# Peptides against a protein of PDB entry 3PUK: the designs that were tried, part 55

Target 1, 227 residues: chain A of PDB entry 3PUK
Amino acid sequence: ERGLKSVVWRKIKTAVFDDCRKEGEWKIMLLDEFTTKLLSSCCKMTDLLEEGITVIENIYKNREPVRQMKALYFISPTPKSVDCFLRDFGSKSEKKYKAAYIYFTDFCPDSLFNKIKASCSKSIRRCKEINISFIPQESQVYTLDVPDAFYYCYSPDPSNASRKEVVMEAMAEQIVTVCATLDENPGVRYKSKPLDNASKLAQLVEKKLEDYYKIDEKGLIKGKTQS

## One batch from the design tools (peptide; aimed at target 1 C127)

Design b2_p24_3_s2 (made by RFdiffusion4, then SolubleMPNN; from b2_p24_3, 11 letters changed)
Fold by OpenDDE base, seed 1:
Structure b2_p24_3_s2 (fold): chain B 227 residues (1-227), chain A 24 residues (1-24)
Amino acid sequence: as target 1 above (227 residues)
Amino acid sequence: DEEIEKEFKKLEELRKKRKELEKE
């Protein structure tokens, strides 16, 4: 039986990537807060590469124009995300990308839809609404609230190495918090491929857990619990 | 331009259908 994550990925692949894919064409993908969490929960960067995505960018961040490339916007229909899109294409002279493919995770309100149509319609090759407004979760799975984790962990830019480290530290800290709350000292399992990020994160978690339980309130060293 | 217009027209039609279904 395929897990919920696989089902969600399949839906995204069919509704988004297959819908806009052109042979030999690469796109920049723009994500917002929700879709970052969504994709990070059900796919890897290698999966996105296979779907013709060269790099992912946060729609909320200041970005340099790449006028020769088309952009895939996979975003929620919120004023914030839509406003960011409008800034990218609202002016002919200020277009950041060659064209836009927009996929909303839910029904776009008329006010936002009309605003897009009126100001940016000439730049839009596709505009679709898909019904994916939840994050797939497995049993005993915790979602970490580190918004930039997906971007920095898969960043091809070496200059982001320091930021990547900060993100991993934050993730590790949150995991330790969960373990502390549950009064557990679990063993850490990870899958090494395709990137070494999982291994590094695992090491950070293990170290932090050890430190936490060595100096806990009771002054007791707690053994490893069932993972 | 024609393709873009067609795209939005299709989407508008779908949106209308959805609204109609929600009213039922």
Scores: peptide ipSAE 0.233, ipTM 0.780, DockQ to the pose 0.026
OpenDDE base, seeds 2, 3, 4, 5: peptide ipSAE 0.221, 0.204, 0.225, 0.198; ipTM 0.771, 0.762, 0.773, 0.751; seeds 2, 3 fail the geometry check

Design b2_p24_3_s3 (made by RFdiffusion4, then SolubleMPNN; from b2_p24_3, 9 letters changed)
Fold by OpenDDE base, seed 3:
Structure b2_p24_3_s3 (fold): chain B 227 residues (1-227), chain A 24 residues (1-24)
Amino acid sequence: as target 1 above (227 residues)
Amino acid sequence: DKEIEEEYKKLEEKRKKRKELEEE
């Protein structure tokens, strides 16, 4: 059984570092809160150095320009992270770096995507969505980054029903990213509880898995794997 | 520049397909 951390690292290595790697070239890497946690969970600083990263900086912090260096942005597609990127390369501000390579951990909303395209296209060398929206903990254990998931999923208050659905949708999406990373299509198992939350989540996951494989680059429809 | 445009086009196509599937 391959450790989830190792699988995640290999995915990041191939999808991000190998994709933008140039022999003899060093890059500055910009991380946000999520990607800091993600990389911390599956690699060491020495690993990043081997991939041509000279320094890691927090995208949210004020940084001094290093105009001779290219920047690798490994960030979540949030307004906060995107706004920080836009400040680094926007037409109204001086460019902090020579060029940008952008890798999003998840689907970037149209509004943010269009803003980037309109303002920073000339500075961008790569822009990809790698679809890793979870944190590996152990060999087969991971955590989801869904705020207030516990509160809404287990809330007895019917007024939270709409918010509960949004949370379940987000959870299902992140579970699909795990499956995509592992290159697996597992059957979803759940224990029935008085609250039909587990069943609903399972249905959402199954639907999203189906959708994911339909649009997969390889066009491969994978059968259910036994877990 | 051309490579970036092609990459964006590919991403846009994927995004479009995803949206279509979600609306179904």
Scores: peptide ipSAE 0.255, ipTM 0.801, DockQ to the pose 0.777
OpenDDE base, seeds 1, 2, 4, 5: peptide ipSAE 0.245, 0.246, 0.219, 0.205; ipTM 0.794, 0.799, 0.772, 0.749

Design b2_p24_3_s4 (made by RFdiffusion4, then SolubleMPNN; from b2_p24_3, 10 letters changed)
Fold by OpenDDE base, seed 2:
Structure b2_p24_3_s4 (fold): chain B 227 residues (1-227), chain A 24 residues (1-24)
Amino acid sequence: as target 1 above (227 residues)
Amino acid sequence: DKEIEEEYKKLEELREKRKKLEEE
């Protein structure tokens, strides 16, 4: 039984597919590198077909326009993915698809969000942040997607301090998304590591968990659960 | 489009709330 994978799939189904589903309507789905891995880890193509997805396309590749169909963008909030989206809808006369539904896997920075709003707002039917930024490997195992996390966290070079902080924030956010997906608010446990990375990360996770549950759909702060 | 504006407004409100909480 693939417990974590099924939970992740259920989260995506409810937060993305059910949110934009219309009876009898097929969509093209655009994925980036992370979301390709994510979906591949927790579903099959047949599952996506059942959710009204006719074709999956890589957002990074050049694609032929399908102007009569709406597009579902399930992407990470990165400059690369956002730029590819903007290329699809940046021109009024040359939009690739009929309209866009955008679901970000994490918080979209203001700079990127404002850029989208300014250039493509008329083409966007939905824009949401669903906060799922991890890959389920096994029933109880997940992998964070933070590039060069190991390098920056364990780098003795002071010049990497700023980047290390960014990485810590990203890691904390992704851990929180796991907890949110599993509907858990755990007491954070950690082992001390060199450079006090574990302690710093734990503090960030605790803070972000608190913030998340304060502004969740229920408007309630969930008590800590056993973990 | 009113529908699009409403979607952005909702998202912006959530983003602002999150920012405020992170600053406290």
Scores: peptide ipSAE 0.059, ipTM 0.631, DockQ to the pose 0.736
OpenDDE base, seeds 1, 3, 4, 5: peptide ipSAE 0.053, 0.031, 0.026, 0.028; ipTM 0.605, 0.594, 0.587, 0.592; seed 5 fails the geometry check

Design b2_p24_4 (made by RFdiffusion4)
Pose (drawn by RFdiffusion4):
Structure b2_p24_4 (pose): chain A 227 residues (1-227), chain P 24 residues (1-24)
Amino acid sequence: as target 1 above (227 residues)
Amino acid sequence: EEEEEEEEERKEELEERGEELEEE
């Protein structure tokens, strides 16, 4: 099947689970709010065992150290999600697991990355960005994770316009992970209609996905595709 | 048979923990 959640599942399995899967052994997977919703969206937690995950736990709440099991961190590049990881490795009196495998849902900001590039420890065996920043609500419908996006797009023009751009970029890079997961590099068009916001956004997506496929690293897609 | 029973138990534990995570 080619359901939107099937496509995403095929990506998580190959880009995350298989990438650190050691045939004979199992791991503990850690999730923040987003990745929980993402995994619950495209699979049952039963399917995880077959993929080398014996236990899934919330990265937010404190956990008991299992220093003989390797950890699979499947999280977003969020200050909260990342600060929690630094609690397990490095500073201080650490550690909590035998090894760390970090998989970011999206591009990691240099600011956050530096905070973990230091307290690295030999533990962090891998750090990848898989670029999946959306929810496969239905086999043909997707939703983003841009909190309070509607308000900050149609609010007046007061003080909180600076956050409108923050929301506009968040939508743009997040939309780009939808195209990248579908292995599509589509042409961009907007409606040029009410308030003309699709124009500003269409430009951001166009610019960001040009920069994106200048780096992919999957090498499957470059230049505009038939979409 | 013992390996199948251990796999079923682990699947049940994952289902329960999955429900807990969804509730959180």

Design b2_p24_4_s1 (made by RFdiffusion4, then SolubleMPNN; from b2_p24_4, 10 letters changed)
Fold by OpenDDE base, seed 4:
Structure b2_p24_4_s1 (fold): chain B 227 residues (1-227), chain A 24 residues (1-24)
Amino acid sequence: as target 1 above (227 residues)
Amino acid sequence: MEKEKELEKLKEELEKKGEELLKE
């Protein structure tokens, strides 16, 4: 079943491709590690071609300028990805592409955003944040982009307690983005393990879901759905 | 959406400043 993959693709299509589409225009798409995995999980190259993407490039790699083409940056809001973008547009002489459309997979910190504004604002046609920070695997299965989550969550070392909390917070945040993508307020279910990590994560998710739907622009508190 | 609005605002401000400088 490809339900979640289809939902993710539909969201990307609507939020990214439809937003910057111009008839007859081709773009170069720049991806980072996460978005490469994300797109690979929910679409084919033929799908991207249909959306006006001629080539895909890795943002971390050195690339030859294609000054006549606009670039679509679909990247995570990390210092590494942002720095690569800044190198592409930081100087007139080093400008790799005609213009940039930037779509972040999550909230971009003000510090990073300010750097972009200060150096590259003239080159940016769009800059949006979307909430897709997970990899769909099956119809209702996804993988979170949380480095070392397994290690810290299951570490018996008490010295990792602080890091474990940070990791769980990040996981909870990403789960909320999944819920937002699916437009669902799920009743959280979990299987308890000896370290009770699942319970703690569930509590974090529930709290964040409550906050998310309370602040939702629609002012609609959605009831708990089966998920 | 918030970031987009901020960028648009910045562009507008820069355009206004540019116009002012050209009139000077």
Scores: peptide ipSAE 0.026, ipTM 0.422, DockQ to the pose 0.015
OpenDDE base, seeds 1, 2, 3, 5: peptide ipSAE 0.026, 0.027, 0.018, 0.023; ipTM 0.507, 0.426, 0.450, 0.532; seeds 1, 2 fail the geometry check

Design b2_p24_4_s2 (made by RFdiffusion4, then SolubleMPNN; from b2_p24_4, 11 letters changed)
Fold by OpenDDE base, seed 5:
Structure b2_p24_4_s2 (fold): chain B 227 residues (1-227), chain A 24 residues (1-24)
Amino acid sequence: as target 1 above (227 residues)
Amino acid sequence: MEEEKKLEELKKKLEELGKKLLEE
């Protein structure tokens, strides 16, 4: 019943903003390409202001230090975004901000996490994964953040077969995060095509959904629903 | 007044950020 945009915003509000909120405190928020699109799709500037965000900055750019303010990093768990974060806090003497709150949109690989831990753990007040790796477009429409998905899924080059599998795995993971966000266990539907990518993806999603709901935080197993 | 100012600044930053990210 609730639009996907509102659900996503509510999740971000509770998982990110409420988690690090302090009355009277303003933060600088650092965004990457994905999270910029994500927030722009599901909230207004007034919403961010109400959540204590005074300035939005691009994590990819060199920025002037604001050492008296804490920074909220809402970023994807990619090497690029993580490296940019590390540039802000990697040097003990040249921290860009007072402290960091890090919220990843998806699971952060151990390699990246360890890299962060090794270099700037003392500067981090919070580090969480919130599992929002999709962008809501409409009430029930969303886009996936999977680079070159079209190219690899429809590539006639057999050398791309391995990469196609990786892409499909990533897509399946993101679809599962949508389901988790909406608290639904959908009956997966697909249109079969000659390449059978849709069928393969559907199978991956179904398998991952089963795994997810078996270990759901609430211990609840839901039947298949329509979505 | 302060909130309005902050809002305008935030709007500008978001707009600028959006433009820059799209240009990348």
Scores: peptide ipSAE 0.014, ipTM 0.320, DockQ to the pose 0.333
OpenDDE base, seeds 1, 2, 3, 4: peptide ipSAE 0.010, 0.005, 0.000, 0.006; ipTM 0.303, 0.294, 0.278, 0.305; seed 4 fails the geometry check

Design b2_p24_4_s3 (made by RFdiffusion4, then SolubleMPNN; from b2_p24_4, 8 letters changed)
Fold by OpenDDE base, seed 1:
Structure b2_p24_4_s3 (fold): chain B 227 residues (1-227), chain A 24 residues (1-24)
Amino acid sequence: as target 1 above (227 residues)
Amino acid sequence: EEEKKRLEELKEELEKRGKELLEE
């Protein structure tokens, strides 16, 4: 009955926890703002314990070293989160943890990736980019993580038109990510607004969904599902 | 076709980046 929450949890479990799981090994998990919200939306602490997480720490906070334990970083690919990670492992003598497993919630820009590579590659046992750019609210409700989306979509300033398109594209991409996560090809429904943003977004989603399922990993065109 | 190409490029990049990170 958890719907989207269950799907998100399953994805995280498979893509993150199962990927780095070692028998008998406990890890400290480091979360940032986004992943804290994400996990809070789809799991409980007991669930994390079952996945071998002993303690959850906020990556932004000063933390005491636990040098005998490996750390699981489940974080967004942002300068802030990456900088915090680098502080944990940037000094050979002052590593906070034994090693790091890094899972980014989205594509990590080359600039950030290169910083990681240059500074602490030896401390990293795993680095993976996953695609979870949304937060499930209810069984069938989710929020998108698109910065300034509201501002640009509803800006009366024509100078923001180009940025509006970029934002709409990003939103559509995230919606497709949700659909992919759910393994669904939904019929898109929307209510028209005066600014026609909903219609534009719907068109983008439909196009991207079509493209996604045409070129999916299985090379199969999937039929539309009800959502 | 363009989208397919982009996805393939991304996949290749991720694989490359992952290997580079782990091999160093």
Scores: peptide ipSAE 0.023, ipTM 0.445, DockQ to the pose 0.017
OpenDDE base, seeds 2, 3, 4, 5: peptide ipSAE 0.023, 0.014, 0.019, 0.022; ipTM 0.531, 0.361, 0.407, 0.416; seed 3 fails the geometry check

Design b2_p24_4_s4 (made by RFdiffusion4, then SolubleMPNN; from b2_p24_4, 10 letters changed)
Fold by OpenDDE base, seed 1:
Structure b2_p24_4_s4 (fold): chain B 227 residues (1-227), chain A 24 residues (1-24)
Amino acid sequence: as target 1 above (227 residues)
Amino acid sequence: SAEEEEKKKLEEELEKRGKELLEE
């Protein structure tokens, strides 16, 4: 249990907090529904304080301006979250914060990205997409909540085929990372879907697991564990 | 190899987009 949470936390720490950390600087952090759940699953408020976060605010709520502070937006690339961000910085006269650091939990669609670029580019100090679209649950269970992955995986548009593969690869990599951290070699089980995406993902995971354990520096082929 | 190439392309695109956002 702690292993998965630790992996997620480490990923967030490295990809988000370490990326924007400045000595002596405190930030206000804005979270949406998904990232609230995500952080709640893997850290405490004390952990966030150590990373230079003074206050956590819900991006959906009406907030008072703190114009002297920079804001860290750790949000999903959804229209709702982006619209809330745009309200914070879209007006020259009504900037809520000094500047913004944006970290998306997944790929930000071009439409949303362009909207941000058009209205708020001068206020943004950092914009990064990270790949963290799962929530660790207790008892070594995790859920994948990847809306964009869904879009690409189920898109009938052939132009998205390459992106689908990339997304599946990324998901598989994440799953393997979780397994590696938990020191588990699980049997991969899946429910077949009409588009066979689950099967493809399972195969990718299985292949990566095999590669991981074969290359394991200790030469120890770990047997499959029940998971 | 194809998957790796596409992953690399995506990463490059993201980096490019990030750079564009900061330059503006």
Scores: peptide ipSAE 0.033, ipTM 0.486, DockQ to the pose 0.017
OpenDDE base, seeds 2, 3, 4, 5: peptide ipSAE 0.028, 0.140, 0.146, 0.017; ipTM 0.345, 0.672, 0.681, 0.349; seeds 3, 4 fail the geometry check

Design b2_p24_5 (made by RFdiffusion4)
Pose (drawn by RFdiffusion4):
Structure b2_p24_5 (pose): chain A 227 residues (1-227), chain P 24 residues (1-24)
Amino acid sequence: as target 1 above (227 residues)
Amino acid sequence: SEELKERAENIKEFNEELEKKAEE
């Protein structure tokens, strides 16, 4: 099947689970709010065992150290989500697991990355960005994770216009991971209609996905595709 | 624009350093 959630599942399995899967052994997977919704969206937690995950736990709440099991961190590049990881490795009196495998849902800000590049410890065996920043609500419908996006797009023009851009970029980069997951580099068009916001956004997506496929690293897609 | 590229490169370099440390 080619359901949107099937496509995303195929990506998570190959880009995350198989990438750190050691045939004979199992791991503990850690999730933040987003990755929880993402995984619950495209599979049942039963399917995880077959993928080398014996236990899934919330990265937010404190956990008991299992120093003989390796950890699979499947999290978003969020200050909260990352600060929690740093609680397990490095500063201080650490550690909590035998090894760390970090998989970011999206590009990691240099600011956050530095905070973990230091307290690295030999533990962090891997740190990859897989670029999946959306929810496969239905086999043909997707939703983003841009909190309070509607308000900050149609609010007046007061003080909180600076956040409008923050929301506009968040939508753009997040939309780009939708195209990348579908292995599509589509042409961009907007409606040029009410308030003309699709124009500003269409430009951001166009610019960002040009910069994106200048780096992919999957090497499957470059230049505009038939979409 | 370039920030994305720098971020991706930093991750690549970091992983290479980790591979080197694992070989040691």

Design b2_p24_5_s1 (made by RFdiffusion4, then SolubleMPNN; from b2_p24_5, 10 letters changed)
Fold by OpenDDE base, seed 2:
Structure b2_p24_5_s1 (fold): chain B 227 residues (1-227), chain A 24 residues (1-24)
Amino acid sequence: as target 1 above (227 residues)
Amino acid sequence: SEELIKQHKKLKEFNEELKKEEEE
């Protein structure tokens, strides 16, 4: 039913969460605009909790330091996201977190990679590319332009209650707008096309991702590209 | 792509370095 979303989630689970998982350890996860949308499309906060994520934070926002916890950065390889990461760890005396695991959604340019290595390598425990540059979309599914929705709606912190309300209101407004525009009653529906192209695509993506990951794990270098 | 292969190698090497630094 949710073939593509399931495949994407499984890839993230394997490539990111399983890669940095330590028994009994909780992490803070930092997301950017793209990865917020990506995760929102294929998982729930409860899923993230099961993977050892206690709190998710927007990398672009000012955040209070949590120096005793390690951070998982799941971000796009952009100057903006990288710069925010560097600000978190650039100061030797005022690191926001204990250490960092970095997972890029796509190829990280050498310039950015070298900048990271030069400035904060001592704080990094892992740096990987997982090559997921798309958001799984289904027919009649709309992505709301509320980037903070995923952060605040599922935040366990009571201090975010006010922010949550604002975000919820914004989401509600957008949903109503979409429904009004389409002249349809609100509802979440998943319908596979007769040709089951979504399933086929999901299978192809899964296969390619698995192949790539296996190559990575085994240290094999093959000229395979994900497309 | 050739670029991906190069980057993959760089990342692998980097992660090995990180592992060594963590263990020391």
Scores: peptide ipSAE 0.299, ipTM 0.819, DockQ to the pose 0.217
OpenDDE base, seeds 1, 3, 4, 5: peptide ipSAE 0.271, 0.288, 0.288, 0.273; ipTM 0.805, 0.812, 0.814, 0.808

Design b2_p24_5_s2 (made by RFdiffusion4, then SolubleMPNN; from b2_p24_5, 13 letters changed)
Fold by OpenDDE base, seed 2:
Structure b2_p24_5_s2 (fold): chain B 227 residues (1-227), chain A 24 residues (1-24)
Amino acid sequence: as target 1 above (227 residues)
Amino acid sequence: MEELQNQYKKLKEFNEELEEEKKK
């Protein structure tokens, strides 16, 4: 199936499940709000079982320890999700799981990364960024997951200017992850809006695309594609 | 570009450290 959902699933399978797969080993998978939506959009529970996931749990909820099992954290690099992870492993005496594999959906800020490294490094087996921060809906349709994006982008209140910039940055990052997932470097096309948000977003996307393809996982510069 | 390079380097180094710890 050539749909975006299939592409996303294949990316997750390769980048996450194949990366941490051990024969005969079952893992508990911890999801946050975004990754729950993401996986729900592109796979079934049976698919996850085939990948060695026995149970899916919400990282935000209080959970009973399963100390004999390793945990797969597929989460967004947010303070909330990271704090929940740290609670699971922050105490030497109260580790919830045997060990952790961490896969972030996007760039993890240095502050959060350093906090994880300082507190839980002995419990972590792997930590990667897979750069998938969008929800596939249809074969060629995706939805960005940026909280309050509409409000901040279209707010006439000048006090929201700083937050608007943060939202625009987050949107640009997610668009780049779509391109990365599809292995495409498209020319940015946009329609101007009254507030010129589209132009600003386009500039951010172009800059981030340039950075990504110049310094991709293989260190290769990819040419622009017509998409 | 520099920030992205630094991030990749940090992650690579961190994962290398994690692999070394697995071998102890």
Scores: peptide ipSAE 0.226, ipTM 0.785, DockQ to the pose 0.608
OpenDDE base, seeds 1, 3, 4, 5: peptide ipSAE 0.209, 0.204, 0.211, 0.200; ipTM 0.778, 0.773, 0.778, 0.771

Design b2_p24_5_s3 (made by RFdiffusion4, then SolubleMPNN; from b2_p24_5, 10 letters changed)
Fold by OpenDDE base, seed 3:
Structure b2_p24_5_s3 (fold): chain B 227 residues (1-227), chain A 24 residues (1-24)
Amino acid sequence: as target 1 above (227 residues)
Amino acid sequence: SEELIKQYKSLKEFNEELEKEEKE
């Protein structure tokens, strides 16, 4: 029942903690709303301590400077989270930490990335995407971080059509990140409904999966599997 | 996606540079 949680934890451990780990070094970890939920779903505080995290802080809250310590930002690539990061490093006088390691849970738009580079490049030691934008619930169950997804996807109101498309796109993207995390290229299965939302989503997922595996880190195209 | 490919390459290169700088 906890298979997916273990996979997610292993991914975070490898992609984040092992990537920035230095012997004898402790870091402060900054989390946003999503990553707080994510870590809470797949690990304990003791696990984080073992990975060299001394304290966890909420990126949205005012925090006291700890200038002698490096900070690990595990955050979503959103304007809100990025703005909070920029406040921590945007000025020499306001620099809260010694340096920053940034790990985004999903694709970071160029606009945000460029904003970070322009303002804080000298303070950054890492800036990576780890492609985890879902919350594991059970061994094969996860929750997508798409606000009001159910409402918009199943709304009979035609005025919500544009928002529905955005939601569908976001869902498809997150499903791909799940597949990437699990190292699977699944054959998408669905049941058609009157609104045909499942079919649309399936098509989006398939397209995005193809794109992802064409440009994976290994440069390999993986075959479609049944899952 | 061409945009995704470009972004991936850019981030990879950026991090490689950062890693080199940190080792120095």
Scores: peptide ipSAE 0.172, ipTM 0.699, DockQ to the pose 0.582
OpenDDE base, seeds 1, 2, 4, 5: peptide ipSAE 0.158, 0.163, 0.158, 0.156; ipTM 0.694, 0.687, 0.689, 0.685; seeds 1, 4 fail the geometry check

Design b2_p24_5_s4 (made by RFdiffusion4, then SolubleMPNN; from b2_p24_5, 11 letters changed)
Fold by OpenDDE base, seed 2:
Parts: sequence; structure tokens; C-alpha cells
Structure b2_p24_5_s4 (fold): chain B 227 residues (1-227), chain A 24 residues (1-24)
Amino acid sequence: as target 1 above (227 residues)
Amino acid sequence: SEEMIKQYKKLKEFNEELEKEELE
């Protein structure tokens, strides 16, 4: 029904959440700027809860240690994100989390990969690349530029209440601005057109994902084709 | 591509090492 968004979510669910799922285990998920936008475009917090995520945190921010919980890092392979990860686990005595599962959105350069291996290998349980470097956008979809909106809107922590309000206000303001600009009442609509570029892209992605799953299950290596 | 194959092998080997370390 939600062509490209559904495909992307399904990919993330299979490649990330199913890959590290343990029965009865909850994880903290760490996101960067890109993955925050990515997840916000294709899922809700309730979806993440169903996948065993208790809370989501911004990797760039200072965070309190939760030493008894494992962390799921869904991040881009950038020096900034990797450096933040390394800070979380770089000190043997001051690890923020119990262990880490790392999922990169794209190809991780050898320099960054080697840096991770050299510093934090004992803390890592999984490291995988899922190769999602785009944000699914549909026609007539507007992206709000509100930092941390995804984090605070669904935070179960009462201490974030004030921050949540600020974020909600900012979102509301942007929504109103968009509505005013378009001279339309706000509404959420999804239309799938067979010949739309979005639909074509979704189909291509779906096909590639299917191929990927088959290959992954069989241990076959298939090259990425740019679409 | 050769690069992708190389990367896949690298990650596979790394994850195998990680699994061994977790069991030890």
C-alpha cells in the first residue's frame, strides 16, 4: 500500500531488526542525522517498540550510560558517526552500553572499519551494511526540518517533556507554514500510481531486495546495481 | 563488483570472529 516506504521499512526490519533480534531482549537504538530522517519517513515509534527498541537516542548527543542494555547502532558510515560510536566504547571502564550491534546504511570505508576493529571489536556483536542511502519520498510529501523530532515526540522519559513541547511546536509551525503556502487543509494521503517514478522505484527496490534476500539466505554474493 | 565481493568477505569474516569471541 505504501510502496516505497513499505519496501524500505521491510528492508530495515529484515536486515537490521530481525538480524539482531533476541527473544525477550530490549535494545537502545542509536541514530544519526540520516537514519533519523530515514526511520521517521517509513515507520512510527510503535513499530520500533514492536521490534524490541525501548528508546532511541541521537548518537551525536551526550547520553547517560545504560550499561546493562545492548545498543543497536543504525548509522551512516561517516567519520562523525563512527567517532561518536568509538566514544561510547573506547574506554574499557566507561562503556555506555553492554554491547553494540552496528548497521551501516552504506559502504563503510576500510579506514573507518579498521578503526572500529582496532578499538571496539570486543564490544561489537554484529557489523553489517544494509545499503540504504536514500529517504523514501512520495509525491506531495513534505519533509519537516525539525531536529530530534523523532526522538522527543516518542520519548518515554518524563525528563524530555519540555524538549518534546519545543519540538512539537516547531513541527506544528512548519506544518502550518506548508498548509498556508499550499492554501490547503492539512491531510495525509497516499496514492500509488502505476506509472509514477516513485512506483517504478519501489518496484525496482523490491525486486532488488528480493534478490538480495535470496542471495543472503544462500550465501551468494551479488553486486549492487545502481538504479 | 570486485570491491563489493571483497567487502562482503571482509564483513563475513569479521562477524565470524565476533561470534567466536562472544561464545568464549
Scores: peptide ipSAE 0.427, ipTM 0.869, DockQ to the pose 0.190
OpenDDE base, seeds 1, 3, 4, 5: peptide ipSAE 0.405, 0.413, 0.422, 0.413; ipTM 0.861, 0.863, 0.868, 0.866

